# Ledger of designs, part 169: peptides against a protein of PDB entry 6B4E

Target 1, 295 residues: chain A of PDB entry 6B4E
Amino acid sequence: TNFDKISKMFWHYKDKIAQIKQDIVLPIKKADVNVRNLLSRHKRKINPKFGQLTNSNQQLFKIQNELTQLINDTKGDSLAYHWILNFIAKAVVHQAETEVRVKPESALPLGKLTLYLLVQFPELQELFMARLVKKCPFVIGFTCEIDTEKGRQNMGWKRNNENKWEDNTSYDERMGGILSLFAIITRLQLPQEFITTTSHPFPIALSWHILARICNTPLNLITNTHFVILGSWWDAAAVQFLQAYGNQASKLLILIGEELTSRMAEKKYVGAARLRILLEAWQNNNMESFPEMSP

## One batch from the design tools (peptide; made by RFdiffusion4, then SolubleMPNN)

Design b2_p27_3_s3
Fold by OpenDDE base, seed 3:
Structure b2_p27_3_s3 (fold): chain B 295 residues (1-295), chain A 27 residues (1-27)
Amino acid sequence: as target 1 above (295 residues)
Amino acid sequence: MEKEREEEERRREEERERERQEVLNAF
C-alpha cells in the first residue's frame, strides 16, 4: 500500500471541493435570475425524491426517470447543469448520513439510483467522489491521526453550532452509512442499457482497495470506526465480493475479520466484536446480504 | 537456544507478513 498516493488522492478531492465552491456554487449566486429560479424549483423537486425510495424497483425506475428529466432540463446551461449535479451529489451523501445510518438496507435502492445517475451523467462522478471523500475518507482507505482538530476535520468529524465535536457513536454511524452506500455502488451491476457501452465508474476493485488499505494502516491509527465501517461494508458487499474474487476474497475477509480484530483485541472495540460475529456467521455458511428489491 | 528461537520466530513473522502483503497486493 502506497500511503503517499492515498494522501495525494485525499488532497486531490479536498482541492476539488474548494474548486467546486469557486467555480460552481459561488458563480451561480451571480447568475441570471431565471437560471436561479429554475435551479430553485428543480432543487425543491429533486430533494424529496431520495426519501421516496422504497424496496421497489418500480418506484426506483419512476424516480430515475423523473430525476433524468429534471437534470436534462439544465443541460442548456453548463453552470446550471454542474450546479444541479453537485446538489445531487450532496443530497445522496446526506441521505446516506441520515437514512442509511439507521436503516443500512436502504443503501440498496439509493445505490441503484446513484449508480444510474453516475452513468447517465458522467460529470457527476468527480462531484460525488469528492463529496464522499470529504465526508468519509474511509471510502479511499485514507486514515490520519484524530488527536488534533485538523486531523478530526480531515477524517470527517463534525462540530455543532457550539463548536462541540459529535459523539463517537454518531460519527461511527454516519461513517457506516456513507460507506454502506459506497460499498453497494461498487458491487452493483450496471443497468442493462449501459453494460455494453460504459465501464463501471466505481467497480468492485475499489472495495478491495478499502479493505487492503485498512489492513495496512498502522495499528496506532486503527479505531473503533475502522471496524464499524468494515462491518457496514460486510453487510453491504461481502457476498458479492466473494462472488467476484473467490479465494482471494476469502483470504482478505479473513485478514479483516480474524487477523485485524485479533491484533486489536486489547482495545475491546465494539465494532471489532460485531465484525467477528459477521466472520463467524460466514464460517457457519450463514452469510446474509440485503434483501433484493421487489418488482 | 533462546536466541535461535527468537531468530526462528522473527523469520516466521517475516514470512507471514510477506504472505499477507501478497494477498493485499493481489488487486
Scores: peptide ipSAE 0.454, ipTM 0.836, DockQ to the pose 0.738
Fold by OpenDDE base, seed 4:
Structure b2_p27_3_s3 (fold): chain B 295 residues (1-295), chain A 27 residues (1-27)
Amino acid sequence: as target 1 above (295 residues)
Amino acid sequence: MEKEREEEERRREEERERERQEVLNAF
């Protein structure tokens, strides 16, 4: 694992967030009133769509079509188009922080919707990844110390208006929700209409990188959160990961489930205990996946 | 005896770490 490369990637996306603010968000505030009104109307129509997702593929396809139309309405103005995509990127990540956090299986319809949009609108890919890395650096296997204010900020910790950090449980659950969404995206097949014409923007290999980079992370930087997000990843993608990489996947799952948990046993992390339960379930041929969506 | 055991244990650990890195770098 090249940690310098990972660090460079992390800072690339941090810079991208600053660039998005400068080149997209701030300029729209000075744009023509008609453009601002259009975007305000579209924002109000788009925002509730993510909460309308169910376990139904029919409902998913309906929402995909509605969002596609709303986004296409902005393509006549490049700035408006990029603004609406950045809004969608933020909204999807927010849905992961709120809904997927409490209902992990909701990552499946959200992930299918997101993957469709990422392929249909390629400019969303960089905007979405930048938002993911800002909120949950674990999606690229980045870890730093959290004993400093800057370290906590880099790892996506929030402070309230009184400058108090969020509690550990809230942070762990938010990171788990975001990573569940990303894990789902990496293991999904492209929609049928794109399979022959487009490469997967965030393939299953990115899940491999997450796991491998965590396994190579210095043990003094490993926290309960690492095990929580590994457990969230496991629920979301372990079955499909085994299908993709076979025996090599099995070896890597043993490295996270057995070896990494054993190396950190003295810490008695609750997330590590859960990950061991998931490993044991797999060893007993009881590995579960999220149920498939209804027609 | 003790030095040989320590050296054998070191060699085994180096081999385990090599195998571990081979898995981690497979993709």
Scores: peptide ipSAE 0.455, ipTM 0.838, DockQ to the pose 0.773
Fold by OpenDDE base, seed 5:
Structure b2_p27_3_s3 (fold): chain B 295 residues (1-295), chain A 27 residues (1-27)
Amino acid sequence: as target 1 above (295 residues)
Amino acid sequence: MEKEREEEERRREEERERERQEVLNAF
């Protein structure tokens, strides 16, 4: 694992967030009133769509079509188009932080919707990754110290209006929610209409990188959150990961489930205990996946 | 004897780490 490369990637996305602010968010405030009104209307229509997702493919397809139309309405103005995609990227991540956090299986419909949009609108990919890395650096296997304010900010910790850090449980759950979404995206197949024309934008190999990079992370930087997000990843993608990589996947699952947890046993992390339970369930041929969506 | 055991254990650890890295770098 080349941590310098990962760090460069992390800072690339941090810079991208700053660039998005300068090149998309701020300029739109100076756009003509018609464009601003269009975007305000579209924002109001788009916002509720993510909360309307259910475990129904029919509902998913409806929402996909509605969002596609709303996004296409902005293509006549490049700035408006990029603004709406950036808004969607933020909304998807926010949905992972709020809904997937409390209902992990909701990552499946959200992930399917997101993957569809990422393929349908390629410009969303960079905007989405930048937002993901900002909120949850674990998606690229980045870790830094959290003993400094800057370190905590880099790792996606939030402060409230009183400048107080969020509690560890809230942080762990948010990171788990975001990583569940990303894990789902990596293990989903492309929609049938895209399989022959497009490569997967965030393939299962990115899940491999997350796991491998965490396994190579200096032990002094490993926290309970690392185990929580590994558990979230496991629930979301372990079955499909085993299907994709076979024996090599098994070896890597043992490295995270057995070796990494054993190396950190003295810390008695709750997330590590859960990951051990998941490993044991797998060893007993009791590995579960999220339920498939209804028609 | 003790130094030889320590050296053998070190070699085994280095081998385990190589195998570990082979897994981690498979993709």
Scores: peptide ipSAE 0.451, ipTM 0.836, DockQ to the pose 0.750
Fold by OpenDDE base, seed 2:
Structure b2_p27_3_s3 (fold): chain B 295 residues (1-295), chain A 27 residues (1-27)
Amino acid sequence: as target 1 above (295 residues)
Amino acid sequence: MEKEREEEERRREEERERERQEVLNAF
């Protein structure tokens, strides 16, 4: 694992967030009133769509089509188009922080929708990844110390209006929700219409990188959150990961489930205990995945 | 005897770490 490369990638996306603010978000505030009104209407139509997802492919396709039309309406103005994509990127991540956090299986329809949009609108890819890395650096296997304010900020910790940090449980759950979404995206197949023409924008190899990078993270930087997000990843993607990489996947699952948990046993992390249970379930040939969506 | 055991344990740990890195770097 090249940690310098990971750090450079992390800062690239942090800089991208600043660039998005400067080049997309701020300029639109000074744009023509008709453009601002269009985007305000579109924002109001788009926002509820993510909460309207169910375990139904029919409902998914409906929402995909509706969002596609709404996004296409903005293509005549490059700034408006990029603004709406950035809005969508933020909304998807927010849905992961809120809904997926409390209902992990909701990552499946959300991930399918997101993957469709990422392929249909390639400019969304950088906007989405930048938002993911800002909110949950674990998606690229980045970890830093959280003993400093800057370290906590870099790791996606939130402060309230009173400048108080969120509690550990809230942070862990949010990170789990975001990582569940990302894990789902990495393990999903492209929609049939894209398989022959487009490469997967965030392939299953990115899941490998997350796990491998966490396994190589200095033990003094490993926290309960690491185990929580590994557990979230496991529920979301372990079955498909084993299908993709076979025996090599099994070895890596043992490294996270057995070795990493054993190395950290003295900490008695709740997330590590859960990951051990998931490992044991797998060893007993009882590994579960999220249920497939209905037609 | 004790030094030889320590050297053997060290070699075993180094081998386990090599195997671990081979897995982690497989993809």
Scores: peptide ipSAE 0.457, ipTM 0.838, DockQ to the pose 0.760

Design b2_p27_3_s4
Fold by OpenDDE base, seed 4:
Structure b2_p27_3_s4 (fold): chain B 295 residues (1-295), chain A 27 residues (1-27)
Amino acid sequence: as target 1 above (295 residues)
Amino acid sequence: SEELEEELKKKEEKEKEKEINEVLNFF
């Protein structure tokens, strides 16, 4: 693993967030009143859609069509179009931080919706990835020290209005929720209408990179959060990962489930204990996947 | 691991090459 390249990628997306603020978010505040009104209306219509997802493909397709229409209404103005996509990117990540956090299986409909939008609107890809990396740098296998304020900020820790850090449990759960969504996206097949014309924007190989990069991370940087997000990834994608890479996948699952947990055993991380349970379940042929969505 | 990551990269490159060749052979 070339950690210099990963760091460069991390900072690229940090710069992208700054660029989005400067070139998209701030300019729209000064845009024509008609454009601002359009975007305000669209924002209000779009935001509830993510909460309307169920385990139904029919409901998913309905929401996909509704969002597609709403986004297409903005294409006549490039700034408005990019603003609405950035809003969607933020909303999707927020849904992962809130709902997926407490109900991991909800990542499946959310991931299907997100993947559809990423393919339908390619400009969403960079906006979404930048938001993911900002909130959860684990999605690219980036890790830094959290002994400093800046280190914690880089790893996506939040402070409240009293300048207090969020609780460890809250951070772990948020990271788990975001990573669950990303893991789902990586293991989903493209919608049938895109398979022959488009490459997968975030393929299963990105899950490989997450696992491999964490395994190669210096042990002094490994925290409970690493094991929590690996457990979240496991629930979301381990079955499909094994299907994709076979024996090579097995080796990597053993590395995270057995070797990495063993190396960190002295820390007695709760996340590591859970990951060992998942490994044992797999060894006993009891690996589970999220239930498929209904028609 | 580092070795497994390299193996994946080689596989991905071969798959991309195969895809390109399939497209070229189709036309």
Scores: peptide ipSAE 0.016, ipTM 0.567, DockQ to the pose 0.027; fails the geometry check
Fold by OpenDDE base, seed 2:
Structure b2_p27_3_s4 (fold): chain B 295 residues (1-295), chain A 27 residues (1-27)
Amino acid sequence: as target 1 above (295 residues)
Amino acid sequence: SEELEEELKKKEEKEKEKEINEVLNFF
C-alpha cells in the first residue's frame, strides 16, 4: 500500500470541497433571484425523496424518475446544475449518517438510487466522492492519528456548538452508516440500461482497496472505528465480494476477521468482537447479506 | 479545467487498479 498516494488523494478531495464552496455554493448566493428561487423549490422537492425510499424497486424507479426530471430542469444553467448535484451529494451522505446508521439495510435502496444518479449525471461523481472522503476517509482507506484536533478533523470527527467532540459511539455509528452506503454502491451491478454503455464508476475493486489499506495500516493507528466500519462493510458487501474475487477475497476476509482482530486483541474493541462473530458465521456457512428488494 | 479533471480521474483510476493488482498478486 502506497500511503503517500492515499494521502494525496485525501487532500485532493479536501481541496475539492473548498473548490466546490468557492465555485458553486458561494456564487449561487449572488445569482439571479429567479435562479435562487428555482433551486429553493427544487431543494424542497428533492429533500423528501431520500426518506421516501423503501425496500421496493417500484418505489425506487419512481423516485429515480422524479429526481431525473428535477435535475434535468437545471441543465440550462451550468452553475444551477452543479449546485443541485452538490446538494444531492450532501443529502445522500446525510441520509447515510442519519438513517443508514440505525437501519443498515436501508443502504441498499439508497445505494441503488445513488448509483443510478452517479451514472445518469457523471458530474455528481466527484462531488459525491469529495463529500464521502470529507465525512468518512475510510472510504478510500485513509487513516491518520486522532490524538490531535487536526487529526480528528481529518478523520471526520464533528464538534458541537460548544466545541465538544462527538462521543465515540456517535462517530462509530456515523462512519458505519456512510461506509455501508459506499460498500453497497461498490457491490451493486449497474442498472440494465447502462451495462453496455458505461463502466461502473465505483466498482467492487474499491472495496478491495478499503480492506487492503486497512490491513496495511500501522497498528498504532487502528481504532475501534476501523473494526466497526469493517463490520458494516461485511454486512453490506462480503457476499458479493467473495463472488467477485473468490479465493483472493477469502484470504482478505480472513486477514481482517482473524489476523487483524488477533493483533488488536489486547484492546478488547467491541467492533473487533463483532467482526470475529461475522467471521465465525461465515466459517459455519452462515454468511448473510441484506435482503433483496421487492418488485 | 474539465480536461484536467478528466486526466486526474484517469490517473487515479490507473493507480487504483495498480494497487489492486499488487495486493491480488501478493496473496
Scores: peptide ipSAE 0.034, ipTM 0.578, DockQ to the pose 0.151
Fold by OpenDDE base, seed 1:
Structure b2_p27_3_s4 (fold): chain B 295 residues (1-295), chain A 27 residues (1-27)
Amino acid sequence: as target 1 above (295 residues)
Amino acid sequence: SEELEEELKKKEEKEKEKEINEVLNFF
């Protein structure tokens, strides 16, 4: 693992966030009143759609179509189009932070919707990835120290209105929720209408990177959160990961489940204990995946 | 701008593929 490259990628997306603010978000505040009114109306229509997802494919397709129409209505103005996509990117990640963290299986319909939008609107890809990396740098296998305020900020820690850091449990759960969404996206097949014409924007190979990069992370930087997000990834994607890479996947799952947990045993991380349970379940032929969506 | 972003994306994809191959070959 080349950690310098990972760091460069991390900072690339941090710069992209700054660029988005400067080139998309701030200019819209000064845009024509009609454009601002359009975007305000669209924002109000779009925002509830993510919470309307269920385990139903029919409901998913309905929401996909509704969002597609709403986004297409903005294409006449490039700035408006990019603004609405950035809003969607933020909303999807927010849904992962709030809903997926408490109901991990909800990542499946959210991931399917997101993947559809990423393919239908390619400009969403960079906006979404930048937001993911900002909120959960684990999605690219980035880790830094959290002993400093800057380090915590880089790792996606939040402060409340009183400038107090969030508690460890809240942070772990949020990171788990975001990573669950990303893991699902990486293991999903493209929608049938795109499978022959488009490459997958975030393929299963990105899950490989997450696991490999965490395994190669210096042990002094490994925290309970690393094990929590690995457990979240496991629930979301381990079955499909094994299908994709076979014996090589098995080796990597053993590496995270046995070797990494053993090396950190003295820390008695709760996340590590859970990951070991997942490994043992797999060894006993009891590996589970999220339930498939209904028609 | 858009062309540069596409080039950067292609480079990132190639680097990702290389890293995957390196890890797969290590085991």
Scores: peptide ipSAE 0.029, ipTM 0.604, DockQ to the pose 0.110
Fold by OpenDDE base, seed 5:
Structure b2_p27_3_s4 (fold): chain B 295 residues (1-295), chain A 27 residues (1-27)
Amino acid sequence: as target 1 above (295 residues)
Amino acid sequence: SEELEEELKKKEEKEKEKEINEVLNFF
């Protein structure tokens, strides 16, 4: 694992967030009143759509079409278009932090919607990845120390209005929710209409990178959160990961489930205990996946 | 192009193999 490359990637996306603020978010505040009104109306129509997702493909397709139309209405103004896409990127990640956090299986419809939008609107890809890395650096296998304020901020820790850090459970659950969404996206097949014309923007190889990079992370930087997000990833993508990489996938799952947990046994991390249970379930031919969506 | 996709796939496979070996050597 080239940690310098990962660090450069992390800071690239941090810089991208700053750029988005300067080039998209701030300029739109000075845009024509008609453009601002359009975006305000579209924001109000778009935001509820993510909560309207169900375990129904029919409902998914309806929402996809509605969002596509709403986004297309902004293409006449490049700044407006990029602003709407940035809004969507933020909204999707927020949905992962809230709904997926408490109901991991909701990552499936959300992931399908997100993947569709990422392919339909390629400019969303960089905006979405930047938001993901800012909120959950684990999506690219980045880890740093969290004993400093800067370290905690880099790892996506939030402070409340009283300047207190969020509790460990809240952080773990949020990271798990975001990673569940990302894991789902990486293991989904492209919609049939795009398979011949477009490459997958966030393929299953990115799941490989997450696992491998965590395995190669210095043990002194490994926390309970690492095991929590590995467990979230496992529930979301382990079955499809095994299908994609076969024996090599098995080796990596054993490394995270057995070797990494064993090396950290002295810490008695709850997340590690759960990951061990998932490993044992797999060894007993009882690996579970999220249920498929209805027609 | 199909050639570019094949080259990208080969590169990705080589990177994965390298990363596997690095992980295995770490443990």
Scores: peptide ipSAE 0.030, ipTM 0.618, DockQ to the pose 0.034; fails the geometry check

Design b2_p27_4_s2 (from b2_p27_4, 12 letters changed)
Fold by OpenDDE base, seed 4:
Structure b2_p27_4_s2 (fold): chain B 295 residues (1-295), chain A 27 residues (1-27)
Amino acid sequence: as target 1 above (295 residues)
Amino acid sequence: SMEEEERKKFIQELDEIIKKLEEEKKE
């Protein structure tokens, strides 16, 4: 693992966030009133769609079509188009931080929707990844120290209006939610209509990178959060990961489930304990996946 | 193929991880 490259990638997306603000968000505030009104209306229509997802593919397809139409309505203005995509990127991540956080299996419909949009609107990919990395650097296997304010900020920690850091549980759960979404996206197959025309924008290989990079992370930087997000990833993608990479996947799962947890045993991390339970379940041929969606 | 190259990369990465972990166990 080349951590220098990972750092460069991390900062690339940090820069992208700044660019988005400068080139997309701020300019829209000065745009024509008609454009602003259009985007305001679309925002109001788009935002509730993510909460309307269920375990039904039929409902998913309905929402996909509705969002597609709404996004297409903005293509006549490049700035408006990018603004609405950025809004969607933010909304999806927010949904992961809130709904997926408390109901991990909800990542499946959300992930399917997101993957569809990422393929249908390629410009969303960079916007989405930038938002993911900003909120949850674990998605690219980036880790830094959190004993400094800047370190915590880089790792996605939030402060309230009183400049108080969020509690550890809240942070862990948010990271878990976001990682669950990303994990599910990486293990999903492209919709049938896209399989022959495009490649997967965030393939299962990215899950490999997450696990491998965490395994290679200096132990002094490993926290409970690392184990929490690994557990979230496990629930979301372990079955499909094993299917994709076979023996190599097995080795990597053992590394995170057994070796990494053992190395950190003195810390008595709750997340590590959970990950060991997941490992044990797998060893007993009881690895579970999220249920498939209904027709 | 791209798949073959990816596999080779992953194998190499695994080997590096394992080696590192083994070295840490000896310390």
Scores: peptide ipSAE 0.210, ipTM 0.773, DockQ to the pose 0.856
Fold by OpenDDE base, seed 5:
Structure b2_p27_4_s2 (fold): chain B 295 residues (1-295), chain A 27 residues (1-27)
Amino acid sequence: as target 1 above (295 residues)
Amino acid sequence: SMEEEERKKFIQELDEIIKKLEEEKKE
């Protein structure tokens, strides 16, 4: 694991967030009133769509078509187009922080929708990844110390209006929700119409990077959150990960489930205990995955 | 192929992780 590379990637996306604000978000406030009105209307129509997802492919396709039309309506103005994509990126991550957090299996329809949009609108990819890394740097396997204000901020911790850090449980659940979404995206196949024309923007290899980088993280930086997000990842993608990499995947799952948890046993992390349970379930041939969506 | 090279890299990374874990167990 090249930690310098990971760090560079992390800061690249942090810079990208600043760039988005400067080049997309702020300029649109000075745009023509008609453009601003268009975007306001579209925002109001787009935002509810993510909450309308169900475990139905039919519903998914409906929403895909509706969003596609709404996004296409903005293509006449490059700034408007990028603004709406950035809005979508933020909305998707927000949905992961709220809905997926409490219902992890909802990551599947959300992930399918997101993957479709990422392929249909390639400009969304960089915007989405930047937002993911900002909110949950675990998606690229980045970890830093959280004993400083800057460290906590870098790791996606939030403070309320009273300048108080969020509770550990809240942070863990948010990170788990976001990671679940990302894990699902990495293990999904491209829609049939895109398989021969484009490569997967966030392939299963990115899941490998997450796990491997966490395994190589200095133990003094490993927290309960690491185990929580590993558990979330496991529920979301472990079955497909094993299918993709076979014996090598198995070795890595044992490393995180057995070796990493054992090394951190003295900390008595709740997340680690859960991960151990998942490992044992797998060893007993009881590994579970999210249910498939209905037609 | 690109896929084969990627797989080789993954195997190498895994080996490095395993080696590190083994060394830490000896300490």
Scores: peptide ipSAE 0.026, ipTM 0.606, DockQ to the pose 0.920
Fold by OpenDDE base, seed 1:
Structure b2_p27_4_s2 (fold): chain B 295 residues (1-295), chain A 27 residues (1-27)
Amino acid sequence: as target 1 above (295 residues)
Amino acid sequence: SMEEEERKKFIQELDEIIKKLEEEKKE
């Protein structure tokens, strides 16, 4: 694991967030009133769609089509188009922070929708990844110390209106929710209409990188959150990960579930205990995946 | 520590294997 490369990637996306603000978000505020009105209307129509997802493929397809039409309506203006995609990127991540956080299995329909949009609108990919890394740097296996305010900010910690940091449980759950979504995306197959024409934008190999990079992270930087997000990843993608990489996947799962947890046993992390339970369930041939969506 | 180095080496070896597997999938 090359941590310099990971850091470079992290800061690349941090810069991208700044660039998005300067080149997309701020300029639209000064755009033509008709464009602003269009985007306002579309925002109001788009935002509820993510909450309308169910464990139904029919509902998913309906929402996919509706969003596709709404996004296409903005293509006549490049700035408007990028603005609406950025809005969608933010909305998807927000949904992960709120809904997926409390109902991890909801990551599946959300992930399917997101993957569809990422393929249908390639410009969304960079916008979405930048937002993911900003909110949850674990998606690229980045870790830094959280002993400083800047460190906490870099790792996606939030402050409330009173400038107080969120509690550990809230942070852990948010990170878990976001990571669940990303994990799902990495393990999903492309929709049938794209499978022969397009490469997967965030393939299962990215899940490998997450696990490997965490395993190579200095132990003094490993926190309960690392184990929480590993557990979230496990629930979301472990079955498919094993299918993809076979014996090599097994070795890595044992490494995170047994070796990493053992090395950190003195810390008595709750997340580590849960990961141990997941490992044991797997060893007993009881590895579970999220339920498949209905037709 | 030596143990950490061994772990890193192991992960590196796995990464190389996965890289090869991914390349084979593209063929």
Scores: peptide ipSAE 0.063, ipTM 0.716, DockQ to the pose 0.041
Fold by OpenDDE base, seed 2:
Structure b2_p27_4_s2 (fold): chain B 295 residues (1-295), chain A 27 residues (1-27)
Amino acid sequence: as target 1 above (295 residues)
Amino acid sequence: SMEEEERKKFIQELDEIIKKLEEEKKE
């Protein structure tokens, strides 16, 4: 694992966030009133769609079509188009932070929707990834110390209006929710209409990178959150990961489930305990995945 | 294929991780 490369990637996306604000968000505030009104209307129509997802593929397809139309309506203005995509990127991540954190299985329909949009609108990919990395650096296997304010900020910790850090549980849950979504995206197959024409924008290889990079992370930087997100990843993608990489995947799962947890046993992390349970379930041939969506 | 090359890379990375972990256990 090349940590310098990971750091460069991390800061690339941090810079991208700043660029988005400067080149997309701020300029729209000064745009023509008609453009602003259009975007406001579209925002109001788009925002509730993510909460309308269910375990139904039929409902998913409906929402996909509706969003596609709404996004296409903005293509005549490049700035408006990018603004809408950025809004969607933010909304998807927000949905992961709020809904997926409490209902992990909801990551599946959300992930399917997101993957569809990422393929249908390639410009969304960088916007989405930048938002993911900002909110949850674990998606690229980035870790830094959190003993400093800057370190906490880099790792996606939030402060409230009183400048107080969020509690550990809240942070863990948010990170778990976001990571669940990303994990799902990496293990999903492309929609049928894209399989022969497009490469997967965030393939299962990215899950490999997450696990490998965490395994190579200095132990003094490993926290309960690492185990929480590994558990979230496990629930979301372990079955498909094993299918993809076979024996090599198995070795890596053993490394995170057995070796990493054992090395950190003295810390008695709750997340680590859960990961051990997941490992044991797998060893007993009881590895579970999220239920498939209904037709 | 690109997939084969990727797999090869992953195997190498995994081997390195395992080696490192084994060395740390001996300490």
Scores: peptide ipSAE 0.207, ipTM 0.766, DockQ to the pose 0.919

